# Peptides against a protein of PDB entry 5K2M, part 17

Target 1, 273 residues: chain A of PDB entry 5K2M
Amino acid sequence: MRIGITYTVLRREEMAIKERAGEFGEVVMLHEDDLLFPGNYDLDVVIIRNVSHFKALYTARLFESEGIPTVNSSRLIFEAGDKLFATLRLAGKVPVPEWKAALSEGGALRVPDSLGYPLVSKPVFGSWGRLLAKVNDRDSLEAVLEHRKWMKNPLYGIHYFQEFVEKPGRDIRSYVIGGEFVGAIYRYSNHWITNTARGGKAEPCSDPEVEELSVKAWEAFGEGALAIDIFESEKGLLVNEVNPNMEFKNAARVTGADMAGKLVEYAVEVAKT

## One batch from the design tools (peptide; made by RFdiffusion4, then SolubleMPNN)

Design b1_p30_4_s2
Fold by OpenDDE base, seed 4:
Structure b1_p30_4_s2 (fold): chain B 273 residues (1-273), chain A 30 residues (1-30)
Amino acid sequence: as target 1 above (273 residues)
Amino acid sequence: GFGILRPEDMTEEEAKELAEKAKEAILKAE
């Protein structure tokens, strides 16, 4: 078996994936600079680890066009990596924060009539809490909308909003690969935006309710490897978002779960299908 | 340990340099 691994930056995750993949066959590391299409790639499966959502999406689709399956698939990357499209999948299967989408400024200005204040403005794309805004009032909403007009990417004109969820100083990140729960962590932060990249403490999460909800959230998409962000709220557990290009270094360290191995094992099974 | 660098924290040039160094390290370890 020949396993490709595409990457932008060789992180600890990519090193772990490479190491585990070597136990199953020949590993071909493919930096973004090595990729040219159409090409004659002799690979049975490709693990997609490009940092950019869009580069990951297009890389997956390009390999699929050559008849090579990918983990994750371009379909999953597309649907899970867009916050609005992910919400559309999740909302039919699991509890999610109340949300609204608007395609115009006039529509966006009416969102508080339904969600109230405070609400959270999110871009449909992006990671690490970039361009998240807590909107407390009308003046703040108008300011956010005005700034979005001057952003070059037209996707900033897709206005996605959630209710503000009061969290107990933490959130949950779980991992589901091939429909199997692999593990979960608590991420602690005193800021309303919880991000482990900002030096937050991580602890193991052992909660059967989290496990069940995580699997159900994965089933909304029905394939691949997903990180799932869950909020603890007064309404119970809410699935906030999913990530089809997960970071797992901290989660693997804290839980002891072989997340890289599970990802490779799943990729090998995909290659055999 | 390679910290999780945000894409915003790394230029394309820095990413390429890191990738090349990693490739060289892998080739030397084989």
Scores: peptide ipSAE 0.005, ipTM 0.297, DockQ to the pose 0.024
Fold by OpenDDE base, seed 3:
Structure b1_p30_4_s2 (fold): chain B 273 residues (1-273), chain A 30 residues (1-30)
Amino acid sequence: as target 1 above (273 residues)
Amino acid sequence: GFGILRPEDMTEEEAKELAEKAKEAILKAE
């Protein structure tokens, strides 16, 4: 078996994936600079670890066009990596924060009529809480919308909003690979935007409700490896978002779960189908 | 030559990639 691993940066995750993949066959590391299409890639499966959402998406699709399956698939990356498309999948299966989408400023200005204030403005794409805004009032909403008009990418004109969820100073990140719950962590933050990159403490989360909800959230997509962000709210557990390009260094460290191994095992399974 | 990429000359993704490549380069030089 020949396992490709595409990557932008050799992170701890990619090193772990490489190491575990070596137990199953020949590993071919493919830096973004090495990728040209069409190409003659002799690979049974490719694990997509490109940092960019769009690069990951296109890389997956390009390998698929050559008959090489990918983990994650381009379909999953597309649907899970867009917050709105992910919400559309999730909302039919699991509890999610109340949300609205608008395609115009005029539409966006009516969102508070249904969601109230405070609400959260999110871009449909992007990571690490970038361009997340807590919108407390009309003036703040107008300011966010005004700024969005000047953003070059037309996708910033797709207005996605959620209710503001009060969290107990933490959120949950779980991991589901191939339909199997692998583990979960609490991520502590003093900020309403929980970003593990900002030095937040992580602790193991052992909650059967989290496990069940995580699997159900994965089932909304039905394939691949997903990190799932869950809020502890007054309404119970809410699935906030999913990530098809998961970081798991902290989770693996804290839980002791072999997330890299599980990802490789799943990729090997995909290669055999 | 690594041209001085101005923030306005790169996408945010490119900026991130550059930052991560820089980190990787530092780690390899160590």
Scores: peptide ipSAE 0.016, ipTM 0.391, DockQ to the pose 0.027; fails the geometry check
Fold by OpenDDE base, seed 2:
Structure b1_p30_4_s2 (fold): chain B 273 residues (1-273), chain A 30 residues (1-30)
Amino acid sequence: as target 1 above (273 residues)
Amino acid sequence: GFGILRPEDMTEEEAKELAEKAKEAILKAE
């Protein structure tokens, strides 16, 4: 078994994946600077850990074109890594926050007619709460839309909005790999954007409802390894988003779950199919 | 483009390398 691991930066997650992969076979670390296509890669499977969503997507697709399966697949990265496409999958299976998408400024200005205020404006791509805006009124909406006009990437012209969900000072991040629930954490924050990366406390989450909902959310995609962000709302649990390029160092530390091992085990299973 | 990396997820050395690459990119744009 030869296991490739593509990466941009050797994080704690990539180090853990490398270590665990070494128990199953030969590990080939592939930095982005080492990747040229087409290439003659002698690999049974590739674990995709590129930081950029687009680099991860294209890297996965390029390996697949060489007949090498990837974890995650380019299909999963594409569908789960775009907030709008992920919402389209999730909305058919699990409760999600109310949402609207618009393809123009004129369309976006009508979103409050359906969802009211406050809204959350999200780019369809990007991580760590980048360019998230709480839109409390018309003036704020106009300002967000004006700024987006001057952004170079055309994907900023895809306007995705959610209802603002009042959270109890925390959210839930769960992990499902190959359809198996691996673990979950509470992420505490005094800010409406909960992210452990900004110095937030993490605690174990042991809730059967979270486990069931997380598996159902994964089943909306039907493959791979996903981190799932869940809100505790007045309406119950809501699946906010999924991440096909999961960070798990905090969750692994807090829960004691072998997330890196589970990811490698799944990659080995994929290599055998 | 700034690789979407958090400073906390990088080693000090990696952060320094990224900063140098960013400086080089700025200098080439100018």
Scores: peptide ipSAE 0.006, ipTM 0.384, DockQ to the pose 0.046
Fold by OpenDDE base, seed 5:
Structure b1_p30_4_s2 (fold): chain B 273 residues (1-273), chain A 30 residues (1-30)
Amino acid sequence: as target 1 above (273 residues)
Amino acid sequence: GFGILRPEDMTEEEAKELAEKAKEAILKAE
């Protein structure tokens, strides 16, 4: 068994994946600078850990074009890594926050007619709550839309909105790998954007409803390894988004779950199919 | 390119480092 691992930065996750992969076979670390296509890669599977969504997507697709399966697949990265495409998959299987998408400013200005205020403006791509805006009124909506016009990437012209969900000072991050629930944590924050990078505490989440919902959310995509963000709302649990390039350092530490081992085990099984 | 990583999974320091690397990557792609 020869296991490739593509990466941008050697983080704790990539180190843990490398270590666990070494128990199953030969490990080939592939920094982004090492990747040239078409290539002659002698690998049975590649674990994709590129930081950039687009680099991860294209890297996966390029290996697949050479007959090498990837974890995650380019299909999964594409569908799960885009908030709008992920919502389209999730909405058919699990409860999600109310959402609207518009392809023009004129369309976006009508979103409050359906969602009301406050609402949340999100880019369809990106991480770390970047460019998330809580929009409380018409003036704020107009300002967000005006700023988006001057952003060079055309994907910022895809207007994605959610209802603002009141959270109990925390959200839930769960992990499902190969259809198996691996673990979950609560992430505490006083900010409406729950972010452990802003000093939020993480605690283990042991809730059968979270486990069931997480598996159902994974089933909306049907493959791979996903981190799942769940909100606790007055309407019950809502699946907010998924991440096909999960960070799990904090979750592994807090829960004691072998996230890296489970990911490698899944990759080995993918290599055998 | 924009990272898939969520700040919720990182320390503030790790997030800053990754943000800088992301900026550098974007600048190189421009």
Scores: peptide ipSAE 0.015, ipTM 0.395, DockQ to the pose 0.086; fails the geometry check

Design b1_p30_4_s3
Fold by OpenDDE base, seed 1:
Structure b1_p30_4_s3 (fold): chain B 273 residues (1-273), chain A 30 residues (1-30)
Amino acid sequence: as target 1 above (273 residues)
Amino acid sequence: GFGDYKDEDMTEEEAKELAEKLREAIRAAE
């Protein structure tokens, strides 16, 4: 078996994936600068670890065009990596924060009529809390919308909003690979954006409700490896988002779960189908 | 690069550290 691993930066995750993949066959490390298509790739499966969402998406689709399956698939990367498309999948299966989408400024200005204030403005793409805004009032909404007009990427014209969820100073990140729950962590933060918080402590999360909800969230997509972000709210557990290009260094360290091994095992299964 | 890309060359941790350094630099310049 020949296992490709595409990457932008050789992180701890990519090193762990490489090491575990070596137990199953020949490992071919593929830096994104070396990828040219169409190409003559002799690979049974490719694990996609490009840092960029779009590079990951296109890389996956390009390998699929050569008849090589990918983990994650381009379909999964596309649907899970877009917050709105992910919400559409999730909302049919699991509790999610209340949300609205608008395709114009005029539509966006009416969102508070449904969600009220405070609400959260999110871009449909991006990571690490970038361009997240807590919108407390009309003036703040107008400011966010004004800034969006001047952003060059047309996807910023897709206005995605959620209710503001009060968190107990933490959120949950779980990992589901091939439909199997692998582990979960609490991420502590004094800031409403957990991902950007200074010095966030991670602790193991052992909660059967989190496990069940995480599997159900994965089933909304039905394939691949996902990190799942869950909020503890007054309404119960809410699935906020999923990530098809997960970082797991901290989660693996804290839980002791072999996330890299589980990812490789799943990739090997995909290669055999 | 526009904020859409995971900074192609940075991990979440590195991006966090950079953001913190930038915030500190901004505060020091004020």
Scores: peptide ipSAE 0.016, ipTM 0.450, DockQ to the pose 0.036; fails the geometry check
Fold by OpenDDE base, seed 3:
Structure b1_p30_4_s3 (fold): chain B 273 residues (1-273), chain A 30 residues (1-30)
Amino acid sequence: as target 1 above (273 residues)
Amino acid sequence: GFGDYKDEDMTEEEAKELAEKLREAIRAAE
């Protein structure tokens, strides 16, 4: 068994994946600078750990073109890594925040007629809560739309909105790999954007409802390794988004779950199919 | 770009600095 690991930055996750992969076979670390295609890669499977969504997507597709399976697959990265496409999958299986999509400014200006205010504007791509806006009124909506016109990427012209969900100062991040629930954490934040990068506390989440919902959310895609972001709302649990390029350092530390081992085990299974 | 590095324990700037240091260390070890 020869296991490739593509990476941009050697994080704690990539180190843990490398260590665990070494128990199953030969490990080949592939930095982004080493990736040239077409190439003669002697690999049974590649674990995709590129930081950029698009680099991860294209890397996966390029290895697949050489007949080498990837974890995650390019299909999963594409569907799960786009917030709108992910919502389309999720909405058929699990509760999600109320959402609207518009393909024009004129369409976007009508979104409050159905969602009301406050609403959240999201780009369909990107990480770290970048360009997330809480839109409280018409003037704020017009400002967000005006700014989007001057953004270079045409995908910023795809207007994705959600209802604003009031959270109890935390959200839930769960992990499902190969259809198995691996663990979940509470992420505490005083900001409406629960990005733990700003010094949030993480605690273990042991809730059977979270486990069941997380597995159902994974089943909407039916493959791979996903981190799942869940909101606690007045309406119950809502699946906000999924991440096909999960960070798990804090979750592994807090829960004690062998997330790196589970990811490698799944990659080995994929290599055998 | 390092734009998608969601290290909960690091800023984007710290992540870039770490990435550069790690790249240098890997190249020096080869």
Scores: peptide ipSAE 0.013, ipTM 0.461, DockQ to the pose 0.071; fails the geometry check
Fold by OpenDDE base, seed 5:
Formats: sequence, C-alpha cells, structure tokens
Structure b1_p30_4_s3 (fold): chain B 273 residues (1-273), chain A 30 residues (1-30)
Amino acid sequence: as target 1 above (273 residues)
Amino acid sequence: GFGDYKDEDMTEEEAKELAEKLREAIRAAE
C-alpha cells in the first residue's frame, strides 16, 4: 500500500500521521510545491493535510480525478469546511444554534427581525475566530456590513449569522473518524470565542451525550474525519461547526487517544473499498 | 488566497508563522 500525505507545513499532526502510516505501507510525503496535475500518481490513498481550505479542496478533487481516493474527500471538505453548508447538513440531524443567511446588505439588515440581538456575524470560511463579530445592536450591524463591502473576497458578501449562545466559559471539541467517536475535550476561555490558540486550557470530556451527538453530527456528512465543535447552552447541546482539516495535538495529548492512528486506519480502509 | 487556517490549537505566533509560510507557498505556486 502506498499512502500519500499532502501538506503545507509539517506540524506535529503531519509527523504523527506519517509515523503511523509507515506501519501500514510506503509513505509518500507531498508538499504543495511538489503537486502538479495531471501527475499520474502511484498511490492507493491520499491523506489531505493542506492548511488552506481551498487548497485542500482542490488537492482532494485533483487526486480524485486520477482515481485516487482521499481522506477527507473533496465532497466532505467542501460541505464541512464552509460554515453555511455545514449548518445546512447539521440542521437536518442535530440541534444547531439558530441561524440566518443573507445575500445582500438589505437582507442582512433584516436578520435581527428573526434572531434578535445579540447576534454573531461569521464569514462562511476562515478559522481561529477571524472576523467573528458579536453584534449587539443596529449600529454594530451596519458597521460590520460596511467593513465587509471593502473586503476584496466576494465570499464576504455571503452574510451568515447565528444567535449568540451564552457558554459556561468553555466549549467542547469532539473527534469522529469513520463514524467512530475517538474522543472529546473541553476548551476553556475567558472570552466568548473559545479558542485554545489564545491560551485556553483543554481538559478531557467524558459525556455520553457528547459522544452520541458527535456521531449524529458526523452522520450528517456520512464520511471522513471530523472535528466537531459543540456548545453547552440553556437549550442543551448545540453543534456549532465541524472541521474537515482537524487539528488534534491538544486533544490527543489530553485524552491519550491515537487520533493519528485512527485517521491512518480509516485511510487504509478507504483505500481498500 | 485566504489560507483558512482552522488551527484553534495553534498559538497566535504559530498561526502567524503558518500564515507566512502559506503566503510564501501560495506566492511560490502563483
């Protein structure tokens, strides 16, 4: 078996995946600079670890065009990596925060009529809470919309909003690979945006309700490896978003789960189907 | 190209380094 691993930067995750993949076959590391298509690659499966959502998406689709399966698939990356498309999948199977989408400023200005204030403005793409705004009133909404007009990427014209969920100073990140729950952590933050990158503490989460909800959230997509972000709310557990380009260093460290091994095992399974 | 780095587990410094490396990689690919 020949296992490709595409990457932008060799992180601890990519090193762990490489090490575990070596137990199953020959490992071919493919930096973004090494990728040229069509390339006639001799690979049984490719693990996609490109950092850019769009580069990951296109890389996956390009390998698939050569008949090589990918983990994650281009379909999964496309649907899970976009916050709006992910919400559309999730909303059919699991509780999600109330949301609205608008395709114009005039539409966006009507969002509070349905969701009230406070709101959370999100771009449909991006990470680390970039361009997340807590919108408390009309003036703040107008300011966010005005700023977006000057952003060059046309995707900023897609206005995605959620209700503001009051969290107990933490959120939950769970991991589901090939339909198997692998583990979960609490991420603590003093800010309304829970991000471990900003100095948050991670602790193990052992909750059967989280496990069940995480598997159901994965089933909304039906394939691949996903990190799942869950909020604890007065309404119960809410699935906020999923990540098809999951980072797991902290979660693996805190839980002791072999997330890299589980990902490789799943990729080997995909290669055999 | 916006490298949507979803590394919530990266430090801001690691994220910046990654963003720079990605910008360089994107520039080298462009």
Scores: peptide ipSAE 0.016, ipTM 0.470, DockQ to the pose 0.053; fails the geometry check
Fold by OpenDDE base, seed 4:
Structure b1_p30_4_s3 (fold): chain B 273 residues (1-273), chain A 30 residues (1-30)
Amino acid sequence: as target 1 above (273 residues)
Amino acid sequence: GFGDYKDEDMTEEEAKELAEKLREAIRAAE
């Protein structure tokens, strides 16, 4: 067994994955600078750990073109890493926040007629709450739309909105790998954008409802390793988004779950299929 | 609050460290 690991930065996650992969076979670390295609890679599977969503997507697709399976697959990265495409998968299987998509400013201006205020404006791509806006009124909506016109990336012209969900000062992040629930944490934040980078405490989450919902959310995609962001709302649990490029350092530390081992075990299973 | 400066190629930890350094530099210049 030869296991590739692509990476941008050698984080604690990549170090843990490397260590665990070494128990199953030969490990080939592949920095982004080492990647050239087409190539003749002698690998049975590649674990994709590129930081950039797009670099991860293209790297996965390039290895797949050489007949090498990836974890995650390019399909999963594509569908799960886009907030709108992920919502389309999730909405048919699990409760999600109310959402609207518009392809023009004129369409976007009508979104409040359906969802009301406050709204959350999201880019369809990007990590760690970048360019999230709480839109409280018409003036704020117009400002967000105006600013997006001047952004260079045409994907900012895809207007994705959610209802604003009132959360109990926390959200839930769960992890499902190969259809198995691995663990979950509460992430505490005093800000409406919950992110561990903002000094939030993480605590273990042991809730059977979270476990069941997390597995159902994973089943919407049907493969790979996903981090799942869940909101506690007055309407019950809502699946907000999924992440195919999971960071798990804090979750592994808090839960004691062997997330790196589970990821490697799944990659080895994929290599044998 | 100083917004999270995050490059697409940066980790959450790196972005946090950079943001902290920038905030410190701004405070020192005031």
Scores: peptide ipSAE 0.015, ipTM 0.448, DockQ to the pose 0.025

Design b1_p30_4_s4
Fold by OpenDDE base, seed 2:
Structure b1_p30_4_s4 (fold): chain B 273 residues (1-273), chain A 30 residues (1-30)
Amino acid sequence: as target 1 above (273 residues)
Amino acid sequence: GFGDYEESDMTEEEAEKLAEELKKAILEAE
């Protein structure tokens, strides 16, 4: 068994994945600077850990073109890594926040007619709450839309909105790998954007409803390793988004779950199919 | 998402490297 691991930065997650992969076979670390395609890669599977969504997507697709399976697959990265495409998958299987998509400013200006205020404006791509805006009124909506016109990337012209969900000062991040629930954490924040990167506390989440919902959310995609962001709302649990390029350092530390091992085990299973 | 990185658990050097790579990725996408 030869296991490739693609990476941009050698984080604690990549170190843990490397260590666990070494128990199953030969490990080949592949920095982005080492990747040229087409190539002659002698690998049974590749674990994709590129930081950039697009680099991860293209790297996965390029290995797949050489007949090498990837974890995650390019299909999963594409569908789960886009907030709108992920919502389309999720909405058919699990509760999600109410949402609207618009392809023009004129369309976006009508979103409040359906969802009201406050809204959350999200780019379809991005992480760490980048360019998330709480839109409380018409003036704020117009300002967000005006700024989007001057952004160079055409994907900023895809307007994705959710209802604003009041959260109890926390959200839930769960992890499902190969259809198995691995663990979940509460992420505490005094800000409406919950991100542990901004000094939030993490605590273990042991809720059977979270486990069941997380597995159902994973089943909307039907493959791979996903982090799942869940909101505790007045309407019950809502699946906000999924991440096909998950970080798990804090979750592994807090829960004691062997997330790196589970990811490697799944990659080894994928290599055998 | 583009891989959620928890900066609170990063070294300053890791955070700088990630910020540089993210800036490059944004600029390459732009």
Scores: peptide ipSAE 0.007, ipTM 0.425, DockQ to the pose 0.138; fails the geometry check
Fold by OpenDDE base, seed 3:
Structure b1_p30_4_s4 (fold): chain B 273 residues (1-273), chain A 30 residues (1-30)
Amino acid sequence: as target 1 above (273 residues)
Amino acid sequence: GFGDYEESDMTEEEAEKLAEELKKAILEAE
C-alpha cells in the first residue's frame, strides 16, 4: 500500500495523518510544489490536505484522471465545499437554516421579502468566515451587494443568504468519516461567527441526536470525510454547513478520538475498492 | 514544533509562504 498525502502546510493534522498512514504502508508526502501533471504517481490512494478549496478540488481531479482514488474525491470536494451546493444536498435530508439564493442584485434585494431581517450573507466559496455579513436592514443589504460588484471573482455574484440563527454562545462541530460518526465538540465563541482559533473553548459533545443528525448529513453526500457544523436553535438542531477539508486538531485533543487514524483507515478502504 | 496553526490563523497566501519555507527546511535537512 502506497499512500500519498498532498499538503500546503504541514499542520498537526497532516503530521498525525502521516504517522497513522505509516502503519498501513509507504507514505509519500506531496507538497503543492511537487504536484506536476500528467505524472507517473505510483500510489494506491491520495489523502487531499491542500488548504485551498480550489487547489484541493483540482488536485483530487488530477489524481483521479490518472486512475488514483482520492480522499476526499473531487466530486465530494466540489459539492460539499460550495455552501450553496452543500445546502442543496443537505436540505433534502436534514433540517437546515432557511436560505435563499439569488443570481442578480435585483433578485437579492427581494430575499428579505421571504426571510425577513436579520440575514446572513455568505459567499458560496471560501473558508474561515471570510466575507460573512450579518445584514440587519435594507441599507446594509445594499452595501453588501455594492461591494460584491467590485469583487474580481464572478462567483461573488452568486448571492447566498441564510436566516440569522440565534445560538447559545456556541455551535457544534461533528466528524463523520466513511459514514461512521467519529466525534463532536462544542465550540464556544462570544461572536456570532464561531471560530475556535480566536480563543474559543472547545468541549466534548456527547449527544445521540447530534450523532444521528451528523450521520444523516453525511448520507446526503454518501462518501468521504466531512466535518459538519450544527446550530442549536429554538427550532432544534440545524445543519449549517459541511467541510470536506476538515481541521480536527482541537476535536481530536478534546474528544480523544483518533480522527487521523479513521481518515487513514477510510483511505485504505477506498484504495481497495 | 511547526506551530499551532489553525485555519483561521493564516491567509492562503501566508499558508503558501509557510509551506515554501517548510519545504526548503525539509529539503535542506535530507
Scores: peptide ipSAE 0.006, ipTM 0.384, DockQ to the pose 0.025; fails the geometry check
Fold by OpenDDE base, seed 5:
Structure b1_p30_4_s4 (fold): chain B 273 residues (1-273), chain A 30 residues (1-30)
Amino acid sequence: as target 1 above (273 residues)
Amino acid sequence: GFGDYEESDMTEEEAEKLAEELKKAILEAE
């Protein structure tokens, strides 16, 4: 078994994946600078850990074009890594926050007619709550739309909105790998954006409803390794988003779950299929 | 969709590098 691991930055996750992969076979670390296609890669599977969504997507697709399976697949990265495409998958299987998409400023200005205020503006791509805006009124909506016009990437012209969900000062991050629930954490924040990245505390989440919902959310995609963001709302649990390039350092530390091992085990299974 | 770097565990320099890499990757995907 020869296991490739693509990466941009050697994080604790990539180190843990490398160490666990070494128990199953030969490990080939592949920095982005080492990748050239078409190539003659002698690999049975590649674990995709590129930081960039787009680099991860294209890297996965390029290996797949050479007959090498990837974890995650380019299909999964594409569908799960875009907030709108992920919402389209999730909405058919699990409760999600109410959402609207608009393809023009004129369309976006009508979103409050259905969602009301406050609402959340999201880019369809991005991480760490970047370019998330709580839009409380018409003036704020106009300001967000004006700023988007000056952004160079045409994807910022895809206007994705959610209802604002009041959270109990936390959210839930769960992990499902190969259809198996691996673990979950509460992420505490005093800000409406719950990201442990901003100095939040993480605690173990042991809730059977979270486990069931997380597996159902994974089943909307039907493959790979996903981190799943869940909100606790007055309406019950809502799946906010999924991440096909998950960080798990804090979750592994807090839960004691062998997330790196589970990811490698799944990659080995994919290689044998 | 992008790796959820917990900024709390990153140095400001690591966060800036990641932001630059992400920005570059977004721009390269444009």
Scores: peptide ipSAE 0.007, ipTM 0.413, DockQ to the pose 0.137; fails the geometry check
Fold by OpenDDE base, seed 4:
Structure b1_p30_4_s4 (fold): chain B 273 residues (1-273), chain A 30 residues (1-30)
Amino acid sequence: as target 1 above (273 residues)
Amino acid sequence: GFGDYEESDMTEEEAEKLAEELKKAILEAE
């Protein structure tokens, strides 16, 4: 078996994936600079670890066009990596924060009539809480909408909003690979945007409700490896978003789960299908 | 985690800075 691994930066995750993949066959590391299509790739499966959502999406689709399956698939990356498309999948299966989408400024200005204030403005793509805004009032909404008009990417004109969820100074990140719950962590932050990259502490999360909800959230997509962000709210657990390009260094360290091994095992299963 | 990033929304300079931050954080966590 020949396992490709595409990457932008050789992170601890990519090193761990490479190490585990070596137990199953030959490993071919493919930096973004090595990728040219159409190509003559002799690979049974490709693990997609490009940092950019769009680069990951296109890389996956390009390998699939050569008849090589990917983990994650371009379909999953597309559906899960877009916050609005992910919400559309999730909303029919699991509890999600109340949300609205608008395709114009005039539509967006009416969102508070339904969601009230405070609300959260999100871009449909991107990570690390970039361009997340807590919108407390009309003036703040107008400011966010004005700024979006001057952004170069037309996807910033897709206005996605959620209710603001009061969190207990933490959120939950769980991991489901091939339909198996692998583990979960609490991510602590004093900021309403919880991100471990900003110095947040991670602790193991052992909650059967989180496990069940995480699997159900994964079932909304029905394939691949997903990180799932869950909020603890007064209404109970809410699935906020999913990430098809998951980081797991902190989660693996904290839980002791072999997330890299589970990802490789799943990729090997995909290669055999 | 640091998360993914959208290069399509970043300048080359911003992408480079992010890559450097990622590298630094990886090294500091070893």
Scores: peptide ipSAE 0.009, ipTM 0.410, DockQ to the pose 0.096; fails the geometry check

